# Peptides against a protein of PDB entry 6B9H, part 144

Target 1, 151 residues: chain A of PDB entry 6B9H
Amino acid sequence: AELCESLLTWIQTFNVDAPCQTVEDLTNGVVMAQVLQKIDPAYFDENWLNRIKTEVGDNWRLKISNLKKILKGILDYNHEILGQQINDFTLPDVNLIGEHSDAAELGRMLQLILGCAVNCEQKQEYIQAIMMMEESVQHVVMTAIQELMSK

## One batch from the design tools (peptide; made by RFdiffusion4, then SolubleMPNN)

Design b2_p30_4_s2 (from b2_p30_4, 17 letters changed)
Fold by OpenDDE base, seed 5:
Structure b2_p30_4_s2 (fold): chain B 151 residues (1-151), chain A 30 residues (1-30)
Amino acid sequence: as target 1 above (151 residues)
Amino acid sequence: EEEELLRKLEEERREKLLKEFQEQLEKIYS
């Protein structure tokens, strides 16, 4: 789960309010939602963020519900704001993330968020931030971006 | 028609993004 670990490190650079130290911390989607709001607060505004339940605990059903909303938000953002025509590709299985904390699928989810960051209005700022990370993380992130762009 | 145009624009955008990222990498590791 090298992708997941590296992208977790990347996510931590956003300094969101929600705890984001472990893979499990990300499975409820709260961190992801807060990161997306930082990426584009005009689109992922407070009304959008309020759709994500914060007090989830270990309820995997609520986790999945949050993750589905986030995934939809990402896809809509790509279509409506980034002008990307989403082609057929394998989406992350949010069920495996919510119920089993699947690191591989979580990595795919975080990769989509990475896609939002490197394509948004402030994409240069986020790319610069990635360049300040440790080399091993940079390598994984670069590979992840290349994979996204090759689709 | 429209889908072809969107495909071309998306391709151009992807290439630009990768180019910018590669340029920054080259600066750091030169």
Scores: peptide ipSAE 0.050, ipTM 0.592, DockQ to the pose 0.025; fails the geometry check
Fold by OpenDDE base, seed 3:
Structure b2_p30_4_s2 (fold): chain B 151 residues (1-151), chain A 30 residues (1-30)
Amino acid sequence: as target 1 above (151 residues)
Amino acid sequence: EEEELLRKLEEERREKLLKEFQEQLEKIYS
């Protein structure tokens, strides 16, 4: 999916330790968790990160477990810190991500992380970085932000 | 010059995209 491809490119700008070159690399949630920690290390601290299992392999059940924890973290962060700045009427199906590597659902998951970045304390820095990205990626990311912020 | 015209068209498209993005940002921060 175009959304997933563009947001994967965006995720790669965080330079996390975990591999993040393919859609499959993101399905275990480790990259997502590390990105969230960079976005807000006070909230997504080491104790939170330690709940995400890193040695998952191809075990889709463990992937889903990680993804559920991450999704809950995002939703709690939106409620407790961001003050419900983003829409959550359409949540990603983490089962499809973990079991089938569904790119469309993964795109929705990454879109929620995008929502965290553009609403966090360091929002200006992340927005500026997006404005420096390739035009085609900017267009998709901008559209994704518009969808998140439309009430 | 064909190359110059193409460059101008690409720049205009980029400027329009950035304008739309800026308008969205203004909406977010207002």
Scores: peptide ipSAE 0.034, ipTM 0.532, DockQ to the pose 0.634
Fold by OpenDDE base, seed 4:
Structure b2_p30_4_s2 (fold): chain B 151 residues (1-151), chain A 30 residues (1-30)
Amino acid sequence: as target 1 above (151 residues)
Amino acid sequence: EEEELLRKLEEERREKLLKEFQEQLEKIYS
């Protein structure tokens, strides 16, 4: 999916420790958790990150467990810190991500993380960084931001 | 040169995109 491809490129700019070159690399949630910690390390602190299981391998049950924790973290962050600045949005199906590596659902998950970045304390920094990316990626990311903020 | 023309067209599109993105940024901070 175009959304997933562009947001994967965006995720790669965070330079996290976990591998993040393919869609499947993101299905265990480890990359996403590390990105969230970079976005707001005070909220997504070490205690939160330690709840995400590493060394998951191909265990889709563990992937889903991690993804559920991450989704909950994002939603709680939106409620507690961002004050529901992200409009009502279709939630990703983490079961499809973990078991089938569904790119469309993964795109929705990454879009929620994008929402965290463009609404956090360092929102201007992240938006300006996006403006330095390749044009086609900028277009998709901009559209994704508009969708998050305009519903 | 065809390559130069393509470069100019891509630059024009980029300028428009950046303007729209900047406008979105302004809306976020309003």
Scores: peptide ipSAE 0.034, ipTM 0.537, DockQ to the pose 0.709
Fold by OpenDDE base, seed 2:
Structure b2_p30_4_s2 (fold): chain B 151 residues (1-151), chain A 30 residues (1-30)
Amino acid sequence: as target 1 above (151 residues)
Amino acid sequence: EEEELLRKLEEERREKLLKEFQEQLEKIYS
């Protein structure tokens, strides 16, 4: 999916410790959790990060468990910190991500993380970084932001 | 020259995208 491909490229700019070169690399949620901690380390602190299981391998049940925790964290962050600036829409199906590496659903998950980045305390820095990316990636990211923020 | 025309086209598209992105940025900060 175009959304997933572009947002994967965006995720790679965070230079997290976990491998993040492929869609499969993101399905266990470890990269996403590390990215969220970079976005807001006060909210997504060590206690929160420690709830995410590492070294899950191909265990899709553990992947889904991690993804559910991450999704909950994002939703709570939107409500408690961001003031629900992101529009409500269909939530990503974490079961399809964990079990089947569904790129479309993963793209929607990454879009929620994008929403956190463009609304966090350091929103200006993240937006400026996006403006430095390749045009095709910028187009997809811009469209994703528009979907999140448009009334 | 084809390469020059392509360069100009790409630059125009790049400028349009950046303009639209900046407009969206302004909406985020509003």
Scores: peptide ipSAE 0.040, ipTM 0.546, DockQ to the pose 0.689

Design b2_p30_4_s3 (from b2_p30_4, 16 letters changed)
Fold by OpenDDE base, seed 4:
Structure b2_p30_4_s3 (fold): chain B 151 residues (1-151), chain A 30 residues (1-30)
Amino acid sequence: as target 1 above (151 residues)
Amino acid sequence: ELEEELKRLEEERREKLKKEFEELLKKIYS
């Protein structure tokens, strides 16, 4: 999916420790958790990150468990820190991500993380980084942000 | 010559996109 491809490129700019080259690399949630910690390390601290199982392998049940924790973290962050700026119009189906590596649902998940980045304390830093990306990626990211902020 | 033209067009498109994005962000965060 176009959304997933562009947001995967965006995710790669965070230079996290976990492998993040393919859609499959993101399905266990470890990359997403590490990205969220970079976005707001005070909220997504080590205690939060330690709840995410790192040695998951191909166990889709463990993937789904991690993804549910991450989704909950994003929603709680939106409510408690961001002041409900992100519009929860369509939530990702983490079961499809964990069990089937569904790119469309993964794109929705990454879009929520994008919402965290452009509303966090360092929002201007992330916005400027997006402004420096390739134009086709910028277009997709801009559209994704517009969808999240529209009310 | 063709490569230079494509590069110019890509840069023009990039600048237009940046302006649109900045205006969008201004509306969202104002």
Scores: peptide ipSAE 0.175, ipTM 0.684, DockQ to the pose 0.781
Fold by OpenDDE base, seed 2:
Structure b2_p30_4_s3 (fold): chain B 151 residues (1-151), chain A 30 residues (1-30)
Amino acid sequence: as target 1 above (151 residues)
Amino acid sequence: ELEEELKRLEEERREKLKKEFEELLKKIYS
């Protein structure tokens, strides 16, 4: 999916410790959790990060468990910190992500993380970084932001 | 020479997209 491919490229700019080169690399949620911690380390602190299981391998049940925790974290962050700036979104199906590496649903998940980045305390820094990305990626990211935040 | 033309066109597209993005952000955060 175009959304997933572009947002994967965006995720790679965070230079997290976990492998993040493929869609499959993101399905266990470890990369997403590390990215969220970079976005807001005060909220997504070590206690929160420690809830995310590492060394998941191909265990789709553990993947789904991690993804559910991450999704909850994003939703709580949007409500408690961002003031519900992310509007009328469709929740990604984490079961499809964990069990089948569904790129469309993963794209929706990454889009929510994008929403966190462009609304966090350092939102201007992330916005500027997005503006430096390749044109085709920037277009998809722009559209994704528009979908999340348009009134 | 074709490569040079493509470079100019791609740069033009990038600048247009950046402007559109900035305008979109202004509307979103207004």
Scores: peptide ipSAE 0.185, ipTM 0.692, DockQ to the pose 0.769
Fold by OpenDDE base, seed 3:
Structure b2_p30_4_s3 (fold): chain B 151 residues (1-151), chain A 30 residues (1-30)
Amino acid sequence: as target 1 above (151 residues)
Amino acid sequence: ELEEELKRLEEERREKLKKEFEELLKKIYS
């Protein structure tokens, strides 16, 4: 999906330790967890990160477990820290991400992380970085932000 | 030359997109 491809490119700008070159690399949630820690290390601290299993391999059940923890973390962060700036909408199906590597659902998951970045304490830094991205990627990311923040 | 014209057009498109984004941000955060 176009959303997933563009947001994968955006995720790669965080330079996390975990491999993040393909859609499959994102399905275990490890990259997502490391990105969230960079966005807000006080909230997504080492204790939170340690709940995410890193040696998952192709075990889709462990992937889903990780993804559920990450999704909960994002939703809690939105309510407790962001003041519900991310509007209610269809949540990603983490089962399809973990078991089938569904790119469309993965795109929705990454979109929630994008919502965290553009509403966090360092939001201006992330917004400026997005404005410097390649045109085609930037367009998709901007559209994704509009969808999340539309009243 | 074609290369110079292409670069000009690409820059114009990029600036237009950035302007649209700034307008979007104004609507969202104001």
Scores: peptide ipSAE 0.171, ipTM 0.675, DockQ to the pose 0.719
Fold by OpenDDE base, seed 5:
Structure b2_p30_4_s3 (fold): chain B 151 residues (1-151), chain A 30 residues (1-30)
Amino acid sequence: as target 1 above (151 residues)
Amino acid sequence: ELEEELKRLEEERREKLKKEFEELLKKIYS
């Protein structure tokens, strides 16, 4: 799960309020939602963020519900704001993320968020930040971006 | 008509971003 681990490191650079030290920490979607709000607070505003339940615990059903909302938000954002057609992209299985903490699928989810960052208004800022990351992590992240751009 | 135009514009945007990042990658890994 090299992709997931590297993107977890990338996610940690956002310094969100929610704990984000482990793969499990990301499975409820709260960290991802807070990251998206930082990427574009006008689109992922407080009203949008309030749709994500924070008191989830180990309830995998609530995790999946949150993850579905986040995935929809990402897809809508890409269509409405970023001007991208992403219908040919392999979508992550949020059921596997929520119920089993599947690192591969989580990696795909984080890759979509990475796609938002490198396509948003502040895309150059995020790209420059990635260029300052540890080399091994940087390589994986950049490869992930290149994969998105090649589609 | 309009959908095809949108597709072309989106592809153009994607290619521009791809090119910019590829240039950055060349610098990093040179």
Scores: peptide ipSAE 0.047, ipTM 0.527, DockQ to the pose 0.024

Design b2_p30_4_s4 (from b2_p30_4, 16 letters changed)
Fold by OpenDDE base, seed 1:
Structure b2_p30_4_s4 (fold): chain B 151 residues (1-151), chain A 30 residues (1-30)
Amino acid sequence: as target 1 above (151 residues)
Amino acid sequence: MLEEELQRKEEERRQELLEKFQAQLEEIYS
């Protein structure tokens, strides 16, 4: 999916410790959790990060467990910190991500993380970085932001 | 000619998105 491909490129700019070169690398949620901690380390602190299991392997049930925790964290962050700037949206199906590496649903999850980045305290830095991305990637990212912020 | 027209339309769409994005950013910063 074009959305997932572009947002994977965006995720790679965070330079996290976990492998993040392929769609499969993101399915266990470890990269996403590390990205969220970079976005807001006060909210997504070490205690929160420790709830995400790092040694998952190919166990899709453990992947789904991690993804559910991450999704809950994003939703709570939107409610408690962002003031519900991310409006009505279709929740990603974490079961399809964990069990089948569904790129479309993964794209939706990464889109929510994008929403956190462009609304967080350091939003200006992330927005500027997006504006410097390659035009085709930038186009997809901007469209994704508009979908989240539309009322 | 057709390919050139498609390129122009794609660029116009990109500019529209940039303008809308800028408006949203102003709302976020206010």
Scores: peptide ipSAE 0.037, ipTM 0.562, DockQ to the pose 0.243
Fold by OpenDDE base, seed 5:
Structure b2_p30_4_s4 (fold): chain B 151 residues (1-151), chain A 30 residues (1-30)
Amino acid sequence: as target 1 above (151 residues)
Amino acid sequence: MLEEELQRKEEERRQELLEKFQAQLEEIYS
């Protein structure tokens, strides 16, 4: 999916420790968790990150477990910290991500993380970084932001 | 040319998106 591909490129700008070259690399949630910690290390602290299992291999049940924790973290962050600035979003199906590496659903998950980045304390830095991205990728990312921030 | 017309339309769509994005940024930082 175009959304997933563009947001994967965006995720790669964070230079996290976990591999993040393919869609499959993101399905266990480890990259996403590390990205969230970079976005707000005070909220997504070490205690939170330690709840995410890092060596899950191809175990889709463990992937789903991680993804559920991450999704909950995002939702809680939106409510507690961001003041519910992410509006009327469709929840990603983490089962499809974990079991089938569904790119469309993964795109929705990454979109929520994007929402965290552009609404966090360091939002200006992330927005500026997006404005420097390749034009075609930037277009998709900006559209994704518009969808999240629409009234 | 057809290619030029298509390019103009694509640029117009991009510009529209940028304008909407800027408007949302202003709301975020207001």
Scores: peptide ipSAE 0.029, ipTM 0.541, DockQ to the pose 0.253
Fold by OpenDDE base, seed 3:
Structure b2_p30_4_s4 (fold): chain B 151 residues (1-151), chain A 30 residues (1-30)
Amino acid sequence: as target 1 above (151 residues)
Amino acid sequence: MLEEELQRKEEERRQELLEKFQAQLEEIYS
């Protein structure tokens, strides 16, 4: 999926500790959790991060468990911190991500994280970083932001 | 030189895209 591929490239700019080279690397949620902590370490603190299991392997049930926690964290963050700027009408299917590594649904999950970045306290830094990316990636990212901010 | 002209045109295209990107962001957050 074009969305997933572009947002994977965007996610890689965070330089997290967990492997994040492939779609499969993102399906356990560990990279996503670490990215969220970078976005807002006060909200997604160490206590929150510790709820995400890091040694999941290929256990899709554990992946789904992690992804559900992350999705809840994003939604709570949107309501409590961001002022409901992200449109959450369409949510990613974390079951398809965890069990089948569905790239389309993973793209939607990463899109929510993008929404957190461009609405957080350091939103200007992330916007500037996006503007320094390749044109093809910028186009996809902008489209993704437009979709999230639409009411 | 042809190469210099090509580079100039590519840079101009890049700048136009960035301007459109900025305009779209401003519209979203306005």
Scores: peptide ipSAE 0.028, ipTM 0.527, DockQ to the pose 0.834
Fold by OpenDDE base, seed 2:
Structure b2_p30_4_s4 (fold): chain B 151 residues (1-151), chain A 30 residues (1-30)
Amino acid sequence: as target 1 above (151 residues)
Amino acid sequence: MLEEELQRKEEERRQELLEKFQAQLEEIYS
């Protein structure tokens, strides 16, 4: 999916420790968790990160478990910290992500992380970074932001 | 040509999205 591929490119700009070259690399949630910690290390602290299992392999049940924790973290962050700046959205189906590497659902989840980045304390830095992205990727990211923040 | 007209329309839509995004950025930076 175009959304997933563009947001994968965006995720790669964080240079996290976990592999993040393919859609499959994101399905265990480890990359997403590390990205969220970079976005707000005070909220997504070490204690939160330690709840995400790093040795998952191809176990889709463990992937789903991680993804559920991450999704909950994002939703709680939006409610507690961002003040509901991320508007109405369709919840990603983490089961499809974990079991089938569904790119469309993964894209929706990465879009929520994007929403966290452009509303966090360092939102200006992330926005500026987005403005430096390749045009085609930037367009998709911008559209994704508009969907999240439209009033 | 149809391809040229389509390209112009796509560019127009892209510019509209960029303008909307810029407006949102201005709101964020305010």
Scores: peptide ipSAE 0.029, ipTM 0.536, DockQ to the pose 0.109

Design b2_p30_5_s1 (from b2_p30_5, 10 letters changed)
Fold by OpenDDE base, seed 4:
Structure b2_p30_5_s1 (fold): chain B 151 residues (1-151), chain A 30 residues (1-30)
Amino acid sequence: as target 1 above (151 residues)
Amino acid sequence: SMEEELEKKKEETKELLEKFIEEVEKKKKE
């Protein structure tokens, strides 16, 4: 999916420790958790990050467990820190991500992370980073942001 | 030209993102 591919490119700009070259690399949630920690290390602290299992291999049940924790973290962050500044829309199906590496659902998950980045304390820095990205990626990210802004 | 098209797209994206920042800041003041 175009959304997933572009947001994967965006995720790669965070330069996290975990491998993040393919869609499959994101399905265990480790990259996403590390990205969230970069976005707001005070909220997504070491205690939170330690709840995410880092060595899950191909165990889709463990992937789903991680993804559920991450999704909950994002939703809680939106409510507690961001004051629900982003609009509520269809949530990603983490079961499809963990079990089937569903790119469309993964794209939705990454879009939620995008929402966190463009609303966090360092929103200006992340927006500036988006402006430095390739044109094709910017277009997709722009569209994704428009969706986040629309009610 | 390709350069002009690229610049146009960048300006459009910039405008959108700036509007988004403005809206976020406005909501924080409420």
Scores: peptide ipSAE 0.092, ipTM 0.654, DockQ to the pose 0.033
Fold by OpenDDE base, seed 5:
Structure b2_p30_5_s1 (fold): chain B 151 residues (1-151), chain A 30 residues (1-30)
Amino acid sequence: as target 1 above (151 residues)
Amino acid sequence: SMEEELEKKKEETKELLEKFIEEVEKKKKE
């Protein structure tokens, strides 16, 4: 999926410790959790990150468990910190991500994280970073942001 | 108030995104 591929490229700019080269690398949620911690380390602190199991292997049940925690964290962050600035029109199906590595649903999950980045305290820095990306990736990311922020 | 602060943040984000979109669209025409 174009959305997932572009947002994977965006995720790679965070330079997290966990492997993040493939779609499969993102399915256990560890990369996403580390990215969220970089976005707002005061909210997504060490205690929050420690709730995410890092050594899950191919256990899709543990992947889904991690993804549910991450999704909840994103929703809580939007409610408590961001004041519901982004639309939560459709939630990603974390079951499809964990069990089947569904790229479309993963793209929606990453889109929510993108929403956190462009609305957080350091939103201008993240927007500037996006402006440095390859043009085709910028277009997809921009469109994804527009969808999140549209009324 | 908290509501006013959230509204200000929302408007600030909107302005930044508008500038971003404008820049991206400009690059597409080059």
Scores: peptide ipSAE 0.057, ipTM 0.611, DockQ to the pose 0.716
Fold by OpenDDE base, seed 2:
Structure b2_p30_5_s1 (fold): chain B 151 residues (1-151), chain A 30 residues (1-30)
Amino acid sequence: as target 1 above (151 residues)
Amino acid sequence: SMEEELEKKKEETKELLEKFIEEVEKKKKE
């Protein structure tokens, strides 16, 4: 999925500690959790991050557990902090991500994280960073943002 | 109020995104 590929590239700009070179690297949720902490460390604090299991290996059950926590965190963040600026959307199927590494569903998950970034306190910096990316990536990211913010 | 602050943030985000869209579209035409 083009969305997932572009957003993977975007995620890589965060330079998190966890490996983030492939779609598979993101399926355990560790990278996403670390990215969210960078986006808003006051909300996604160390206590929240510690709820995400590391070293899950290929255990898809643990992956799904992590992904569910992350999705909940994103939804709660949108409601509590962003004031529901991210409009109605189809929730990603974390089961497909965890068990099958589904790139399309992963793309939807990363899109929600993108929504957090462009609405957070440092949204200007994140938007500017996106503007510095390769044109093809920018286009996909732009479209993804438009989908989230469309009325 | 909290509602007013959220509205301001929403407007700021909208403005930033609009500028971003303009820049991206401009680059595509070049």
Scores: peptide ipSAE 0.068, ipTM 0.633, DockQ to the pose 0.733
Fold by OpenDDE base, seed 3:
Structure b2_p30_5_s1 (fold): chain B 151 residues (1-151), chain A 30 residues (1-30)
Amino acid sequence: as target 1 above (151 residues)
Amino acid sequence: SMEEELEKKKEETKELLEKFIEEVEKKKKE
């Protein structure tokens, strides 16, 4: 999906330790967890990060478990820290992500992380980084942001 | 030219982001 491809490029700008070259690399949730820690290390601290299993391999059940924890973290963050700035949205199906590497659902998951970045304490820095992205990717990212902020 | 068109699109995106920031800040104060 176009959304997933563009947001994968955006995720790569965080330069996390975990591999993040392909869609498959994101399906275990480790990259997403590390990105969230960079966005807000006070909220997504080491204690939270340690709940995400890193040695997952091809075990789709463990992937789904990680993804559920991450999704919960995002929702809690939106409620507790962001003041529900991310408006009503359709939740991604983490089962399809973990078991089938569904790009469309993964794109929705990454979109929620994008919502965290553009609403966090360092939102100005992340918005500035988006402004420096390649044009075609930037367009998709901006559209994704508009969708999140629309009521 | 292609370069000029690219620059125009970049400026349009910048304006959109600025409007986005303003809307976010407005909602935060409400």
Scores: peptide ipSAE 0.079, ipTM 0.630, DockQ to the pose 0.033

